# Ledger of designs, part 20: peptides against a protein of PDB entry 5VZU

Target 1, 271 residues: chain A of PDB entry 5VZU
Amino acid sequence: GRTLEDIFHEHMQELILMKFIYTSQYDNCLTYRRIYLPPSRPDDLIKPGLFKGTYGSHGLEIVMLSFHGRRARGTKITGDPNIPAGQQTVEIDLRHRIQLPDLENQRNFNELSRIVLEVRERVRQEQQEGGHEAGEGRGRQGPRESQPSPAQPRAEAPSKGPDGTPGEDGGEPGDAVAAAEQPAQCGQGQPFVLPVGVSSRNEDYPRTCRMCFYGTGLIAGHGFTSPERTPGVFILFDEDRFGFVWLELKSFSLYSRVQATFRNADAPSPQ

## One batch from the design tools (peptide; made by RFdiffusion4, then SolubleMPNN)

Design b1_p10_1_s4 (from b1_p10_1, 6 letters changed)
Fold by OpenDDE base, seed 3:
Structure b1_p10_1_s4 (fold): chain B 271 residues (1-271), chain A 10 residues (1-10)
Amino acid sequence: as target 1 above (271 residues)
Amino acid sequence: SEAAKDFTTP
């Protein structure tokens, strides 16, 4: 029978061949598309822009990080044999924070899996509730044939005068309980470690994180066959580094900001 | 899945 090693070698040979074919296609026909950097907003979690990341056997890839209200997106700038350029490799829900446990419990993959799957279920419930409100609102507009009732000329009733009696309504100051905006704790980063059995390309990742969020990653077979979204964790390390834990794949991708400056790369201002 | 191999390091 084929060993796991034989299957691995055959798969690696196929990936090397696909990379070779992909690289050799550059000699025939290239479609160039201008890429613009997304505009930065004050409420963006970090500055948007280009990040370099790794996808196991695919090697180094480039993604664009952008912010869209309560969502963040990683868009592939480089394509690979599985996922073409322009696809959303990660989608992050900034409404759903992931609270990591203590450092000892972070080594437990089943604990991280529990936390992520509980958040996934909440996201699914919120989508179902929002879908029902949108569905019920459309059903009750039966066609009211608004027969055009003839415009009877409403007579100009005369403008009575301006007697301004100042009513001293001493409305009590209702204690507006100022919802304490919990100051965005520029807090000391939480200690961070990957769960046991999560594969990383190397052990050189930040050992502290600022914030974590629920997200989904895109996976597919060769030629973008059977594309699906898998649950994961977006990990913000700092202004220039984030990670993604692919929960079902038991894999970690580290993304680092591309430090190159691009001239004339800003999006044209909407006129 | 084939997709799982592509994201795993050997």
Scores: peptide ipSAE 0.042, ipTM 0.785, DockQ to the pose 0.740
Fold by OpenDDE base, seed 4:
Structure b1_p10_1_s4 (fold): chain B 271 residues (1-271), chain A 10 residues (1-10)
Amino acid sequence: as target 1 above (271 residues)
Amino acid sequence: SEAAKDFTTP
């Protein structure tokens, strides 16, 4: 039987060959599109911009991170044999924060899987409920033919009876100690480790994270065949680094900000 | 095997 190493080697050879074919075929027909950096907003989790990602066998890729209300998006600037440029490689739901367990339990892939799948189920329920409200609102605009029904006379409103006895019932104010959600002190990152069995191209990833969110990643076969969204975890490390754990693929991608300053890369101000 | 994120597992 083929070893896992043989399968990996064959697959790497196929990727290299595909990359060579793509680069050689497109050399004669390059379409250039200007990319603008997203404008920063006050409510953005971090500054939007270009990030370099490590995608195992695909090597180095460029992703644009942008914020869209309660969603963040990673858009591929570089394409590969599977996912073309311009596709949303990751989509993050900023409404669904992932709370990582302690460092010991973070090593357990099944614990992370449980947490992510519970959030995925909540997201599906919210989508189903929101779909029902949108469906019921359209049905009732039948044309009400306004037949002018005649003015029946206002019968007289009878008299105000007086006796408001003031019942004194002094209900004790139960001190609902609103557990003040201690604002997660913006400075102390939580200890972070990848679960056992999650593959990272480099073991040199940040060992502390600020925040985690539920997200989905795009996967596809060669030539963008059978594209689907797989569940994962967006991990904010710092202002310049984030990760994505691909849950079903048991893989981790690290993204680091491109520190190059681009002149005239800002979007023109909306006039 | 580091399944690249963009590979659908067969």
Scores: peptide ipSAE 0.064, ipTM 0.791, DockQ to the pose 0.235
Fold by OpenDDE base, seed 1:
Structure b1_p10_1_s4 (fold): chain B 271 residues (1-271), chain A 10 residues (1-10)
Amino acid sequence: as target 1 above (271 residues)
Amino acid sequence: SEAAKDFTTP
């Protein structure tokens, strides 16, 4: 019988062949674009830059990680038969932290699925509410015709309103001790393991993570057909490594920083 | 035709 390894090898051969056919069709029209590294900002979760990702059967791909306020983006630098270069392979919402359970419960895919789907519904609610506020705010700016109402200087007199005695009703301020959610100590990594049934290209992933965030990944058929966003988890391991769990695909991609030093790779200063 | 997703589901 075909092993899972045989099926994987056959699929890898197909993807390599598709990549070869694609590249060979464009032999006469190679467009080179200069890539600039995103500028680092003090508030960036980690240094932005190039990462080598593992996309299961697609092999090694290059992704640019960049930060955009409370969002991070992974942009494909290399394309594949499904998703072309320049697409946002992952979009991370840095407002929506995912708390992983203990190491025992991390093995349970259904627990991770529950946590991610609960966060997805919160994100959807916030998007609907923010859409209503933006809609209502635009409706009230009817053009106030600034009729220049003439400044009539009516000087009317200071009528002395009477000395209403302040009743001292000393309502005790109920100390609503707002439990200051202690800022989760950003420094202690937690044990990390993939859920059972999540496919990893290798078992050589970090067994400790710093923090996790909700995100979406882009998936498509061959030739970028029927592109859609699928829910997932961005896992920050360290300054040079992050992962993405593709929840619906039951897959894990590990991304490692490209350690190559690029001369003149900084974005030109806006003149 | 199984839409060959970017990730082969095994």
Scores: peptide ipSAE 0.041, ipTM 0.774, DockQ to the pose 0.368
Fold by OpenDDE base, seed 5:
Structure b1_p10_1_s4 (fold): chain B 271 residues (1-271), chain A 10 residues (1-10)
Amino acid sequence: as target 1 above (271 residues)
Amino acid sequence: SEAAKDFTTP
């Protein structure tokens, strides 16, 4: 049978060939689009901007990181044979923090898989519940033609009925133990290691992370065929570095901020 | 190995 190494080499050859075909076909027909940096907001997890990442077998790619309330997005600036430029390579749910286990248990891929799949199921349940509330609210605006029933003037009857003492049914308010949101200790970096069997292009990745979040990555076949969202973990290392663990793919991508200063890269103010 | 991202298993 083909080894995983043989399959990897074949795929790398296909990607090189496809890159050659695309570059050769478009050499005479380049469309340039101006890229604007997203505006920074105080509530942004880190400064938005351009990041240089390792995108699996495709090599080095540019991704724009942006924040959208409780979501972060990585948008491809560079396309590859599978995912074209302008696609959302990663979508991060900032509501769903991933708690990494201790360093020993972080080496266990099955433990990370369990944690991520549990969060995925919560996200799915929340989407189903929110879909029901949005569906029920639209149905009831039938036009109640309020027929004007005529104002019959019926009379003043006076009677005095007496002092019914309200019984003090002292229903003890059950202490809803508000699950104290443990204040996310946002400040101390946790020791970080990739699970055994997760491939990284570089063994040189940060060994400490600040925060992790549930996210999904976009995958597709060549030519953007059968695009799907696969579960993963967004790992914030620092202000200039983040990672994404592609769970099903057993792959890690490291992204580092592009330190180049761009003149006039700010988005025009929305009029 | 790095190849994993784009395998839609047929």
Scores: peptide ipSAE 0.049, ipTM 0.780, DockQ to the pose 0.189

Design b1_p10_2_s1 (from b1_p10_2, 4 letters changed)
Fold by OpenDDE base, seed 4:
Structure b1_p10_2_s1 (fold): chain B 271 residues (1-271), chain A 10 residues (1-10)
Amino acid sequence: as target 1 above (271 residues)
Amino acid sequence: LPKGASLVSP
């Protein structure tokens, strides 16, 4: 029977051939689009910008990382036969931190899968609860037909007097213990290893990670057929490197910052 | 993989 390796080899050959066909077809008509770098904000987890991502059999792709409040996005700048350029390859929920186990238990794929699926279920519940609050608030504007009841003249009831005793109700300001956003401890990163059975392009990935978050990754068939969002883990290694674990694909993508400086790549200020 | 399952990829 075909081994998993035979299937992977045939698929890599098909992807290389498709990439060659597309490159040869586009050589006749190249449309260039200017890309602007996202502005950096003080609260950004790392500096936004261009990263080189490893996508297994697709090879090296360019991804733009950007921050949008409590979410981060990876947008494909280069496309492939499955996912075209301009698609959001990854969406990261910065509200849902993933706590990795110790280094021994990190080798267990089922443990990582359990942790991520528990967070996925929590995210689904929060979306359902927020959807109900938004739904119930709109239902109560029944049209009150204000029947015009006739204006009977209000008699002037007299002005009783001024006794202004100032009750000093010293309402103690209840200390709203602002849940101290635990400063993102730029603590010493924890030891990191990929689970057994997760495919990486190479074994040269950072063996220490700073923090992890829940995210979703976009997958599709050839020609962007049946696109879906699958659960995964965003792994921040340092200021210039992050990873994404695709749980359903059992694969890992490593992203490294493009060190090139671009002149005039900033978005024009809104006038 | 069943015949004709287009390999899904990221």
Scores: peptide ipSAE 0.353, ipTM 0.817, DockQ to the pose 0.161
Fold by OpenDDE base, seed 3:
Structure b1_p10_2_s1 (fold): chain B 271 residues (1-271), chain A 10 residues (1-10)
Amino acid sequence: as target 1 above (271 residues)
Amino acid sequence: LPKGASLVSP
Protein backbone atom coordinates (compact mmCIF):
# COMPACT_ATOMS: atom_id res chain seq x y z
CA GLY B 1 0.00 0.00 0.00
CA ARG B 2 1.14 3.64 -0.33
CA THR B 3 3.08 4.71 2.77
CA LEU B 4 2.68 8.12 4.45
CA GLU B 5 6.15 8.81 3.01
CA ASP B 6 4.97 7.99 -0.57
CA ILE B 7 1.98 10.38 -0.12
CA PHE B 8 4.30 13.10 1.24
CA HIS B 9 6.78 12.70 -1.66
CA GLU B 10 3.98 12.80 -4.28
CA HIS B 11 2.49 15.93 -2.63
CA MET B 12 5.90 17.66 -2.49
CA GLN B 13 6.60 16.77 -6.16
CA GLU B 14 3.20 18.22 -7.15
CA LEU B 15 3.86 21.44 -5.12
CA ILE B 16 7.35 21.85 -6.69
CA LEU B 17 5.91 21.26 -10.19
CA MET B 18 3.07 23.78 -9.61
CA LYS B 19 5.53 26.36 -8.22
CA PHE B 20 7.78 25.82 -11.27
CA ILE B 21 4.80 26.24 -13.69
CA TYR B 22 3.67 29.49 -11.97
CA THR B 23 7.24 30.89 -11.89
CA SER B 24 7.80 30.01 -15.58
CA GLN B 25 4.60 31.92 -16.54
CA TYR B 26 5.96 35.29 -15.22
CA ASP B 27 7.43 36.04 -18.68
CA ASN B 28 3.81 36.23 -19.98
CA CYS B 29 1.48 39.28 -19.98
CA LEU B 30 0.98 40.29 -16.31
CA THR B 31 -1.53 42.71 -14.75
CA TYR B 32 0.04 44.88 -12.05
CA ARG B 33 -2.12 46.33 -9.25
CA ARG B 34 -0.94 48.92 -6.73
CA ILE B 35 -1.31 47.82 -3.09
CA TYR B 36 -1.88 50.48 -0.43
CA LEU B 37 -1.16 50.09 3.27
CA PRO B 38 -4.32 50.36 5.43
CA PRO B 39 -4.64 53.61 7.43
CA SER B 40 -3.82 53.21 11.14
CA ARG B 41 -6.59 53.97 13.68
CA PRO B 42 -6.09 54.69 17.43
CA ASP B 43 -8.29 51.68 18.37
CA ASP B 44 -6.34 49.20 16.17
CA LEU B 45 -5.01 46.26 18.23
CA ILE B 46 -1.57 46.78 16.59
CA LYS B 47 -0.38 48.90 13.64
CA PRO B 48 -1.85 47.43 10.38
CA GLY B 49 0.54 46.53 7.53
CA LEU B 50 2.57 43.84 5.77
CA PHE B 51 3.63 40.65 7.56
CA LYS B 52 5.65 37.63 6.43
CA GLY B 53 3.79 34.44 7.38
CA THR B 54 5.07 30.85 7.59
CA TYR B 55 2.77 28.45 5.64
CA GLY B 56 4.45 25.08 6.26
CA SER B 57 5.57 23.47 2.95
CA HIS B 58 4.70 26.63 0.90
CA GLY B 59 7.34 28.62 2.83
CA LEU B 60 7.04 32.37 3.45
CA GLU B 61 4.04 34.35 2.19
CA ILE B 62 3.24 38.07 2.43
CA VAL B 63 -0.01 38.92 4.26
CA MET B 64 -1.65 42.33 4.76
CA LEU B 65 -3.13 42.77 8.26
CA SER B 66 -6.07 45.23 8.46
CA PHE B 67 -8.67 46.18 11.10
CA HIS B 68 -12.41 46.55 10.46
CA GLY B 69 -14.10 47.57 13.73
CA ARG B 70 -14.33 44.43 15.89
CA ARG B 71 -12.76 42.25 13.14
CA ALA B 72 -9.20 41.83 11.86
CA ARG B 73 -8.29 40.36 8.44
CA GLY B 74 -5.18 38.82 6.96
CA THR B 75 -5.21 39.11 3.13
CA LYS B 76 -2.71 37.16 1.00
CA ILE B 77 -0.49 39.49 -1.06
CA THR B 78 1.42 36.47 -2.37
CA GLY B 79 -0.51 33.34 -3.33
CA ASP B 80 0.32 29.65 -3.34
CA PRO B 81 -0.99 26.59 -5.31
CA ASN B 82 -3.91 26.21 -2.83
CA ILE B 83 -4.92 29.80 -1.90
CA PRO B 84 -4.39 32.56 -4.52
CA ALA B 85 -3.32 36.15 -3.83
CA GLY B 86 -6.13 38.51 -2.73
CA GLN B 87 -7.91 35.88 -0.57
CA GLN B 88 -8.60 36.45 3.14
CA THR B 89 -6.31 33.80 4.67
CA VAL B 90 -7.49 34.65 8.23
CA GLU B 91 -10.53 36.45 9.71
CA ILE B 92 -10.29 37.33 13.43
CA ASP B 93 -13.26 38.10 15.71
CA LEU B 94 -11.97 40.67 18.24
CA ARG B 95 -15.26 40.26 20.20
CA HIS B 96 -14.32 36.68 21.16
CA ARG B 97 -11.17 36.54 23.27
CA ILE B 98 -9.63 33.10 23.87
CA GLN B 99 -8.38 32.53 27.41
CA LEU B 100 -5.43 30.14 27.31
CA PRO B 101 -5.05 27.77 30.28
CA ASP B 102 -1.88 27.46 32.34
CA LEU B 103 1.32 26.35 30.59
CA GLU B 104 0.84 22.66 31.51
CA ASN B 105 -2.71 22.54 30.06
CA GLN B 106 -1.61 24.51 26.94
CA ARG B 107 0.33 21.34 25.90
CA ASN B 108 -3.02 19.49 25.68
CA PHE B 109 -4.44 19.87 22.15
CA ASN B 110 -7.85 18.56 23.27
CA GLU B 111 -8.15 21.37 25.86
CA LEU B 112 -7.39 24.05 23.23
CA SER B 113 -9.82 22.32 20.84
CA ARG B 114 -12.57 22.37 23.53
CA ILE B 115 -12.05 26.10 24.27
CA VAL B 116 -12.09 27.04 20.55
CA LEU B 117 -15.17 24.93 19.71
CA GLU B 118 -17.11 26.43 22.68
CA VAL B 119 -16.34 29.93 21.30
CA ARG B 120 -17.30 28.78 17.76
CA GLU B 121 -20.69 27.64 19.11
CA ARG B 122 -21.28 31.03 20.86
CA VAL B 123 -20.42 32.86 17.59
CA ARG B 124 -22.92 30.62 15.75
CA GLN B 125 -25.68 31.32 18.33
CA GLU B 126 -25.10 35.11 18.20
CA GLN B 127 -25.33 34.97 14.37
CA GLN B 128 -28.66 33.06 14.59
CA GLU B 129 -30.16 35.48 17.17
CA GLY B 130 -29.04 38.57 15.19
CA GLY B 131 -30.52 36.98 12.04
CA HIS B 132 -33.91 36.55 13.77
CA GLU B 133 -34.07 40.20 14.94
CA ALA B 134 -33.28 41.38 11.38
CA GLY B 135 -35.97 39.02 9.96
CA GLU B 136 -38.85 39.93 12.32
CA GLY B 137 -38.38 43.70 11.80
CA ARG B 138 -39.38 43.40 8.08
CA GLY B 139 -42.69 41.50 8.54
CA ARG B 140 -44.90 44.25 10.04
CA GLN B 141 -45.63 46.28 6.97
CA GLY B 142 -49.13 46.86 8.34
CA PRO B 143 -51.69 47.78 5.65
CA ARG B 144 -51.14 51.28 4.23
CA GLU B 145 -54.25 52.86 5.68
CA SER B 146 -55.42 55.49 3.21
CA GLN B 147 -54.09 58.95 4.09
CA PRO B 148 -57.11 60.87 5.47
CA SER B 149 -57.53 64.31 3.85
CA PRO B 150 -55.63 67.25 5.44
CA ALA B 151 -58.00 68.66 8.09
CA GLN B 152 -57.67 72.45 8.18
CA PRO B 153 -55.56 73.98 11.01
CA ARG B 154 -57.91 75.34 13.70
CA ALA B 155 -56.08 78.42 15.05
CA GLU B 156 -57.10 78.13 18.75
CA ALA B 157 -55.79 80.93 20.96
CA PRO B 158 -52.67 80.98 23.25
CA SER B 159 -53.91 81.02 26.87
CA LYS B 160 -51.30 82.81 29.09
CA GLY B 161 -50.99 80.44 32.10
CA PRO B 162 -49.23 81.99 35.14
CA ASP B 163 -45.72 82.53 36.68
CA GLY B 164 -45.03 79.50 38.94
CA THR B 165 -42.13 80.51 41.30
CA PRO B 166 -38.86 78.45 41.19
CA GLY B 167 -38.33 76.51 44.44
CA GLU B 168 -34.58 76.59 45.36
CA ASP B 169 -34.23 72.92 46.44
CA GLY B 170 -30.48 72.85 47.24
CA GLY B 171 -29.73 69.14 46.76
CA GLU B 172 -26.19 68.49 48.08
CA PRO B 173 -23.77 67.23 45.38
CA GLY B 174 -22.96 63.69 46.49
CA ASP B 175 -19.23 63.18 45.79
CA ALA B 176 -19.40 60.35 43.27
CA VAL B 177 -15.74 59.35 43.60
CA ALA B 178 -15.18 58.40 39.98
CA ALA B 179 -13.01 55.34 40.48
CA ALA B 180 -10.34 56.23 37.93
CA GLU B 181 -10.19 53.03 35.91
CA GLN B 182 -6.43 52.64 35.95
CA PRO B 183 -5.44 52.33 32.28
CA ALA B 184 -5.21 48.57 31.82
CA GLN B 185 -1.51 48.04 32.47
CA CYS B 186 -0.06 46.43 29.33
CA GLY B 187 -0.29 43.14 31.21
CA GLN B 188 2.81 40.98 31.57
CA GLY B 189 2.52 38.48 28.71
CA GLN B 190 1.16 35.04 29.57
CA PRO B 191 3.59 32.10 29.09
CA PHE B 192 2.86 30.45 25.72
CA VAL B 193 3.60 27.03 24.20
CA LEU B 194 2.11 25.15 21.24
CA PRO B 195 0.04 22.03 22.01
CA VAL B 196 1.65 18.63 21.44
CA GLY B 197 1.05 17.52 17.83
CA VAL B 198 0.73 21.07 16.38
CA SER B 199 3.33 21.38 13.61
CA SER B 200 5.45 24.54 13.38
CA ARG B 201 8.00 25.23 10.60
CA ASN B 202 10.28 26.68 13.27
CA GLU B 203 10.41 26.03 17.02
CA ASP B 204 11.69 29.61 17.44
CA TYR B 205 8.36 31.30 18.23
CA PRO B 206 7.64 33.75 21.11
CA ARG B 207 7.13 31.95 24.45
CA THR B 208 4.87 34.72 25.83
CA CYS B 209 1.61 36.13 24.39
CA ARG B 210 -0.40 39.30 25.17
CA MET B 211 -3.86 38.05 24.15
CA CYS B 212 -5.66 35.55 21.92
CA PHE B 213 -8.84 35.73 19.82
CA TYR B 214 -11.12 33.34 17.97
CA GLY B 215 -10.69 33.32 14.20
CA THR B 216 -11.21 31.36 11.00
CA GLY B 217 -8.64 30.42 8.35
CA LEU B 218 -9.20 29.70 4.65
CA ILE B 219 -8.05 26.31 3.31
CA ALA B 220 -8.37 24.72 -0.15
CA GLY B 221 -7.04 21.97 -2.44
CA HIS B 222 -4.67 22.67 -5.34
CA GLY B 223 -6.10 25.19 -7.81
CA PHE B 224 -8.35 26.71 -5.05
CA THR B 225 -10.65 23.66 -5.09
CA SER B 226 -13.34 23.22 -2.37
CA PRO B 227 -12.39 26.34 -0.33
CA GLU B 228 -13.60 26.28 3.29
CA ARG B 229 -13.08 28.20 6.56
CA THR B 230 -11.69 26.28 9.54
CA PRO B 231 -11.62 27.38 13.22
CA GLY B 232 -8.41 28.70 14.73
CA VAL B 233 -6.70 30.91 17.31
CA PHE B 234 -5.11 34.28 16.64
CA ILE B 235 -2.24 34.84 19.10
CA LEU B 236 -0.88 38.35 19.60
CA PHE B 237 2.75 38.14 20.77
CA ASP B 238 3.83 41.79 20.37
CA GLU B 239 3.48 44.88 18.10
CA ASP B 240 5.37 43.11 15.26
CA ARG B 241 4.43 39.42 15.72
CA PHE B 242 1.28 37.33 15.76
CA GLY B 243 0.46 33.66 15.21
CA PHE B 244 -2.44 31.58 13.92
CA VAL B 245 -3.18 28.04 15.12
CA TRP B 246 -5.02 26.09 12.41
CA LEU B 247 -6.98 23.79 14.71
CA GLU B 248 -8.18 21.14 12.20
CA LEU B 249 -4.84 21.09 10.32
CA LYS B 250 -2.86 20.97 13.63
CA SER B 251 -0.48 23.61 12.24
CA PHE B 252 0.91 26.97 13.35
CA SER B 253 1.73 30.01 11.20
CA LEU B 254 4.03 32.72 12.61
CA TYR B 255 3.63 36.23 11.16
CA SER B 256 6.39 38.83 11.52
CA ARG B 257 6.14 42.49 10.42
CA VAL B 258 7.93 43.45 7.22
CA GLN B 259 10.39 46.12 8.44
CA ALA B 260 10.87 47.64 4.96
CA THR B 261 9.45 51.16 4.50
CA PHE B 262 7.64 51.90 1.23
CA ARG B 263 7.32 55.37 -0.32
CA ASN B 264 3.88 56.38 -1.67
CA ALA B 265 2.23 53.27 -0.13
CA ASP B 266 -0.30 55.13 2.07
CA ALA B 267 -3.95 54.69 1.11
CA PRO B 268 -5.46 57.78 -0.56
CA SER B 269 -7.52 59.71 2.00
CA PRO B 270 -11.25 58.94 1.62
CA GLN B 271 -12.61 62.01 -0.19
CA LEU A 1 -7.35 11.25 2.46
CA PRO A 2 -8.72 9.28 -0.52
CA LYS A 3 -6.07 8.26 -3.12
CA GLY A 4 -5.28 11.19 -5.44
CA ALA A 5 -6.93 13.98 -3.38
CA SER A 6 -4.61 17.01 -3.27
CA LEU A 7 -3.84 17.89 0.34
CA VAL A 8 -5.93 20.78 1.66
CA SER A 9 -3.66 23.64 2.77
CA PRO A 10 -3.99 27.24 4.08
Scores: peptide ipSAE 0.386, ipTM 0.821, DockQ to the pose 0.165
Fold by OpenDDE base, seed 5:
Structure b1_p10_2_s1 (fold): chain B 271 residues (1-271), chain A 10 residues (1-10)
Amino acid sequence: as target 1 above (271 residues)
Amino acid sequence: LPKGASLVSP
């Protein structure tokens, strides 16, 4: 059978060939679009902006991190042979925090996989429930044909008396167990290690993380064939570094802020 | 990986 080394070698050769084809096409008409940095909001998990990400065999890519309420988005600024520029490489659900186990159990890929798949199932259930509420609300705008009800004569109904004592049905107020929003403990960073069998291009990743969230990563074949979203973990290390664990691919991408200051990179004010 | 599965990548 093909070894993992044979598969990796063939993949690297194909990526080099694709890179050569794309770079040789730059002698053709190039279009340039200005990229604007997203405005920072007070509630943003970290400052939005440009990050350099490690994509295994593809090497370094530029990703824009932006915040959209309870979602974060990584958008490719540079593309590769699989995922073109402008695609959302990662989508992060900031409602669904991942609690990593202790450092010993973090080495177990099956434990991380279990935790992520349990959160994936909750996200799927919430989407199904929200889909039912949106479906029922549209059905009731049947045109009320206002048939003119004929004027039936006002028969004088007699004045029967008032005495009905209100029964005090003491409906106990059901304790709405306020799901205590566990305050996002800005806890001391927890020890972090990649599971056994998760590949990283560099072993120099942060060994402490602040928090983790459920997310999905976009994967595709060459030429953006059969694109799908796969489950993963967004790992916040600090203000300038985050990671993404691609669960199905058993790979890790490290993202580091681009420290370059750009003139006139702020989004134009909405006119 | 099956022979000829296009390597799906991020």
Scores: peptide ipSAE 0.362, ipTM 0.820, DockQ to the pose 0.168
Fold by OpenDDE base, seed 1:
Structure b1_p10_2_s1 (fold): chain B 271 residues (1-271), chain A 10 residues (1-10)
Amino acid sequence: as target 1 above (271 residues)
Amino acid sequence: LPKGASLVSP
């Protein structure tokens, strides 16, 4: 039967062949589009910009990280046979922090899967509730027919009555135990390890992380067939490194900042 | 894996 290794080799050969076909097509007609770096905002989780990401068998791809309020976005600058350039490879929900367990429990893929899927269901519930509020507001503009004026008149004024008394009842304020938000100690990175059975291109990833968030990754077949968003974990390591755990694929992508400075890469000021 | 599933990749 085809081994996992045979399937991997066949896939690698196909990717190499597709890469060769794409590179050979570029001799005829190239359309160039200028890419601008996203403007940095004070509230950005890290500086936006270009990152080199590891995509398993595809190798290194260039991704633009940008921030959009409570969302972060990775956009492919380089494409592959599955996901073309300009697609949003990752979408991160900065409202939904993932709390990683201790280092021992981080080795358990099923524990990470449970945590991520629980957050995924919360995100779905919030989307359904917000969809209902937007739907109910549009229905009731039925045409108010202008039915007419009629007049009538009068009646009267009365009267005074009194008096009643001040009952004191002193209901004790129940101590709402404010669940102490453990202050996110921004200083010490949490120990980090990939779960057993999550593949990385190399073992050279940061062994400490600052914070994690729920996100979705875009996956597709060759030629961008049947594209779907799969659940994952965005892992912020530091100012220049983040990761994404593709939960369903059991894979890890490491993203490292491109340290090159580009002249004339700033977006033109909106006139 | 079903025989004809194109390897879905990120």
Scores: peptide ipSAE 0.384, ipTM 0.821, DockQ to the pose 0.169

Design b1_p10_2_s2 (from b1_p10_2, 4 letters changed)
Fold by OpenDDE base, seed 2:
Structure b1_p10_2_s2 (fold): chain B 271 residues (1-271), chain A 10 residues (1-10)
Amino acid sequence: as target 1 above (271 residues)
Amino acid sequence: LPKGWSLVSP
């Protein structure tokens, strides 16, 4: 019977062959598309831009990080045999922070799995509730054929006299305690370690993280077959590095900023 | 499959 090793070797052979086929197509048919860097916004978690990500067997891939309100997006600039270029490899929900446990409990994959799956369930509930509110609001535009009642002439209302003495009611300005938005304390980075049994390409990842968020990653078979979103954890390390834990795959991708600057790469102003 | 290898990939 086929061993797990046989299946692994066959999968690797197919992956290499597909990479070879795609590389060989570059001489025959190319579509050129200009890529623009996303504009930076003050509320962006980090500067948007190009990152090099580790994708296990695929190696290094280029991903564009962009911010869309309370969501962050990683878009593949380079594709692979499973997920083509232009696909959204990761979607991060910046509303749903993941609280990592202490360093000892971070080694427990089941604890991380529990935390992530609880957040996933909350996100599903919020989507169901928001879907009901959007459904009920559409029903009530019955066509009010309001017939145009004829404009009766506005009679000139007479000049009211002047004498209203302004009472100086010295209403004390109630101290609106401006709830000082606690400046999002770029919290003292917490110790970080991958759970036991999560595969990284190397052990050279940051051992301290600033914050984590719930996210989903896109996975597919060869040729982009059966694409699905899998739950994961976005880990912000610093301004130039983030990670993604693919929970179901038990893998970790490290993303590092591409330090190259490009001329004429700014997004066109929205007209 | 060995750890870190799947027929489906990111």
Scores: peptide ipSAE 0.395, ipTM 0.831, DockQ to the pose 0.184
Fold by OpenDDE base, seed 5:
Structure b1_p10_2_s2 (fold): chain B 271 residues (1-271), chain A 10 residues (1-10)
Amino acid sequence: as target 1 above (271 residues)
Amino acid sequence: LPKGWSLVSP
């Protein structure tokens, strides 16, 4: 079987080859595309914009954060040998909040994995149910050929009398227990720690988080081979910092806002 | 593999 050493040598050869290919492409063919910052909306979880993210062995990458109703997206502005620029590195479902356990139980990777996989299954069920409703609604618009049925004459139907005695069936109004939307307590930040066995580039990450959401991250082999979306946790720390826990990879990416101001970086007004 | 190296990565 392949040894861990054989796998390491193969990975190093692939990484060197991919680095060579990308470098050689820059010498011969440069294309420039203007990047626009997404417009900020009042309902956006934080201000959209450019973030600097940590991607393990690839180092630092630039990601654009944007909001799309009840979804957030991270789009790669810089690419790497696995995931090219323009791909959605993370997709966040702002409908599905993750509740982290207490600080002691946050060290247990299996507990975090359980919580996230339970939310993943709910998201899958909701997608199946919504797919059935959308499928049944399209089938029944058969063309009603409105054949003009001829005007048959108005027979005067006779005045039947008024004797409807009102039956007092006092149906008690069943108390619709309004599911109290627990007000999103923009409450005190929760103590935060990475689970044991989750790798981070450094231990210098925020030790308090505001809120967490279910999300999916894009992973691939070198050359964007076999791309798939894996379950993860989006962690909002503050207005300028968020994280993503990649469950299957047991890794953590920290994203920090690019503080540079750009002139004329706003999207053109829709004509 | 060194920590953070994978054949499949984000």
Scores: peptide ipSAE 0.368, ipTM 0.823, DockQ to the pose 0.144
Fold by OpenDDE base, seed 4:
Structure b1_p10_2_s2 (fold): chain B 271 residues (1-271), chain A 10 residues (1-10)
Amino acid sequence: as target 1 above (271 residues)
Amino acid sequence: LPKGWSLVSP
């Protein structure tokens, strides 16, 4: 029977062959496309830009993070044998915050899976309801016949009357103690740990997170076969680091900002 | 398979 070692060697041979095919194909036809950094907006969760991401066996890849209203997008700048460059590797729904449990319950993969699948079901329901409202609005443009009914000249009437007095009633301003919304202390990150059985390339990831959101990640077979979007968790660690938990793959990708400054990489101002 | 080796990958 095939050993685990045989399967590992076969998979390594396939990855080497794929790398060889890609390099040999690119040597014949290099298409260069200029990439612009997305403009920063005040409402962006963090500064958009280039991040280096970990993709398990594929190694380090470059991803562009951008913000699109209530959605964030990770786009592959580098491709791999599974997902080519220019594909949207992650799509984050900034409407659907994930609340992580305490540190003990964060170790339970089934608890994280439950929380994310409940949010996924809510997102599906909202999409179905929004789809019905868009369908019903098109039906009722029946042709309103433009009957031309005429210009009746309705009259001026004038009248007068004057006086009524200024009753002073000094109703006391009840001190509505505006419950001071304690400014969400953006400063103390929640303790963070990966669930047991989630694979990371290394154990060197931030042990505190600022916030988490529901998202979907793109997965495929070699040659971009059977591409599908799988549920996951976007984890914001800080201004320069985020993660994505791929639930179905039981894997974690860490993304770190590329600190290189690019001159003339800003998007042209919309004329 | 070692952790992180899948034919289906992100």
Scores: peptide ipSAE 0.350, ipTM 0.821, DockQ to the pose 0.155
Fold by OpenDDE base, seed 1:
Structure b1_p10_2_s2 (fold): chain B 271 residues (1-271), chain A 10 residues (1-10)
Amino acid sequence: as target 1 above (271 residues)
Amino acid sequence: LPKGWSLVSP
């Protein structure tokens, strides 16, 4: 029977052939579009910009990381046979933090799967509830007819007075010491390891993470067929590195900042 | 095919 290695080799050959076919077809009809770097904001989780992502069999791809309020987006700058350039490869919900277990339990894929799917269900519920409130408000402006009705006047005045008494009841304000959520010490990263059975291109990924968030990754067949969003985990390692665990694919992509500086790459000021 | 090697990729 074909070994797993044979099947891998065949799949890699197919991908490289497809890449070659696509590149060769475009040689005569290139359109150039300037790519601008996203403006950085003070509240951005890390500096936005270009990252080199590992996509297993596709190899290295260039992804633009940008921040959009409580969402982060990875946009493919380079495409592959499955997902073309300009697609959002990852969408991260910065409202939905993932708490990783201890190192022992991080090796359990089913535990990570449980945690992610519980967050996915909450996100789905919040979207359903927010959709209902927006729908009901528009219906009932029936034209209230302007009926004119009229008149009258009356004035009266008066006065009355009196006294009553001063009851003292000095109920002590129970100091509900709001346990000030200690500002999560930005410095102590959690030990990190991939679950058993999650594939990585290499074992050279950071073994400590700052924080994790729920996200979705875009997957498709060849030629961008049947595109879908799959659940995953965005893992922030440091200012220049993040990961994405593709839960359903059982794969890990490592993203490392492109250290190159570009002239005239800043977005034009919004006029 | 192992389930992860679908014709579908990121």
Scores: peptide ipSAE 0.380, ipTM 0.808, DockQ to the pose 0.212

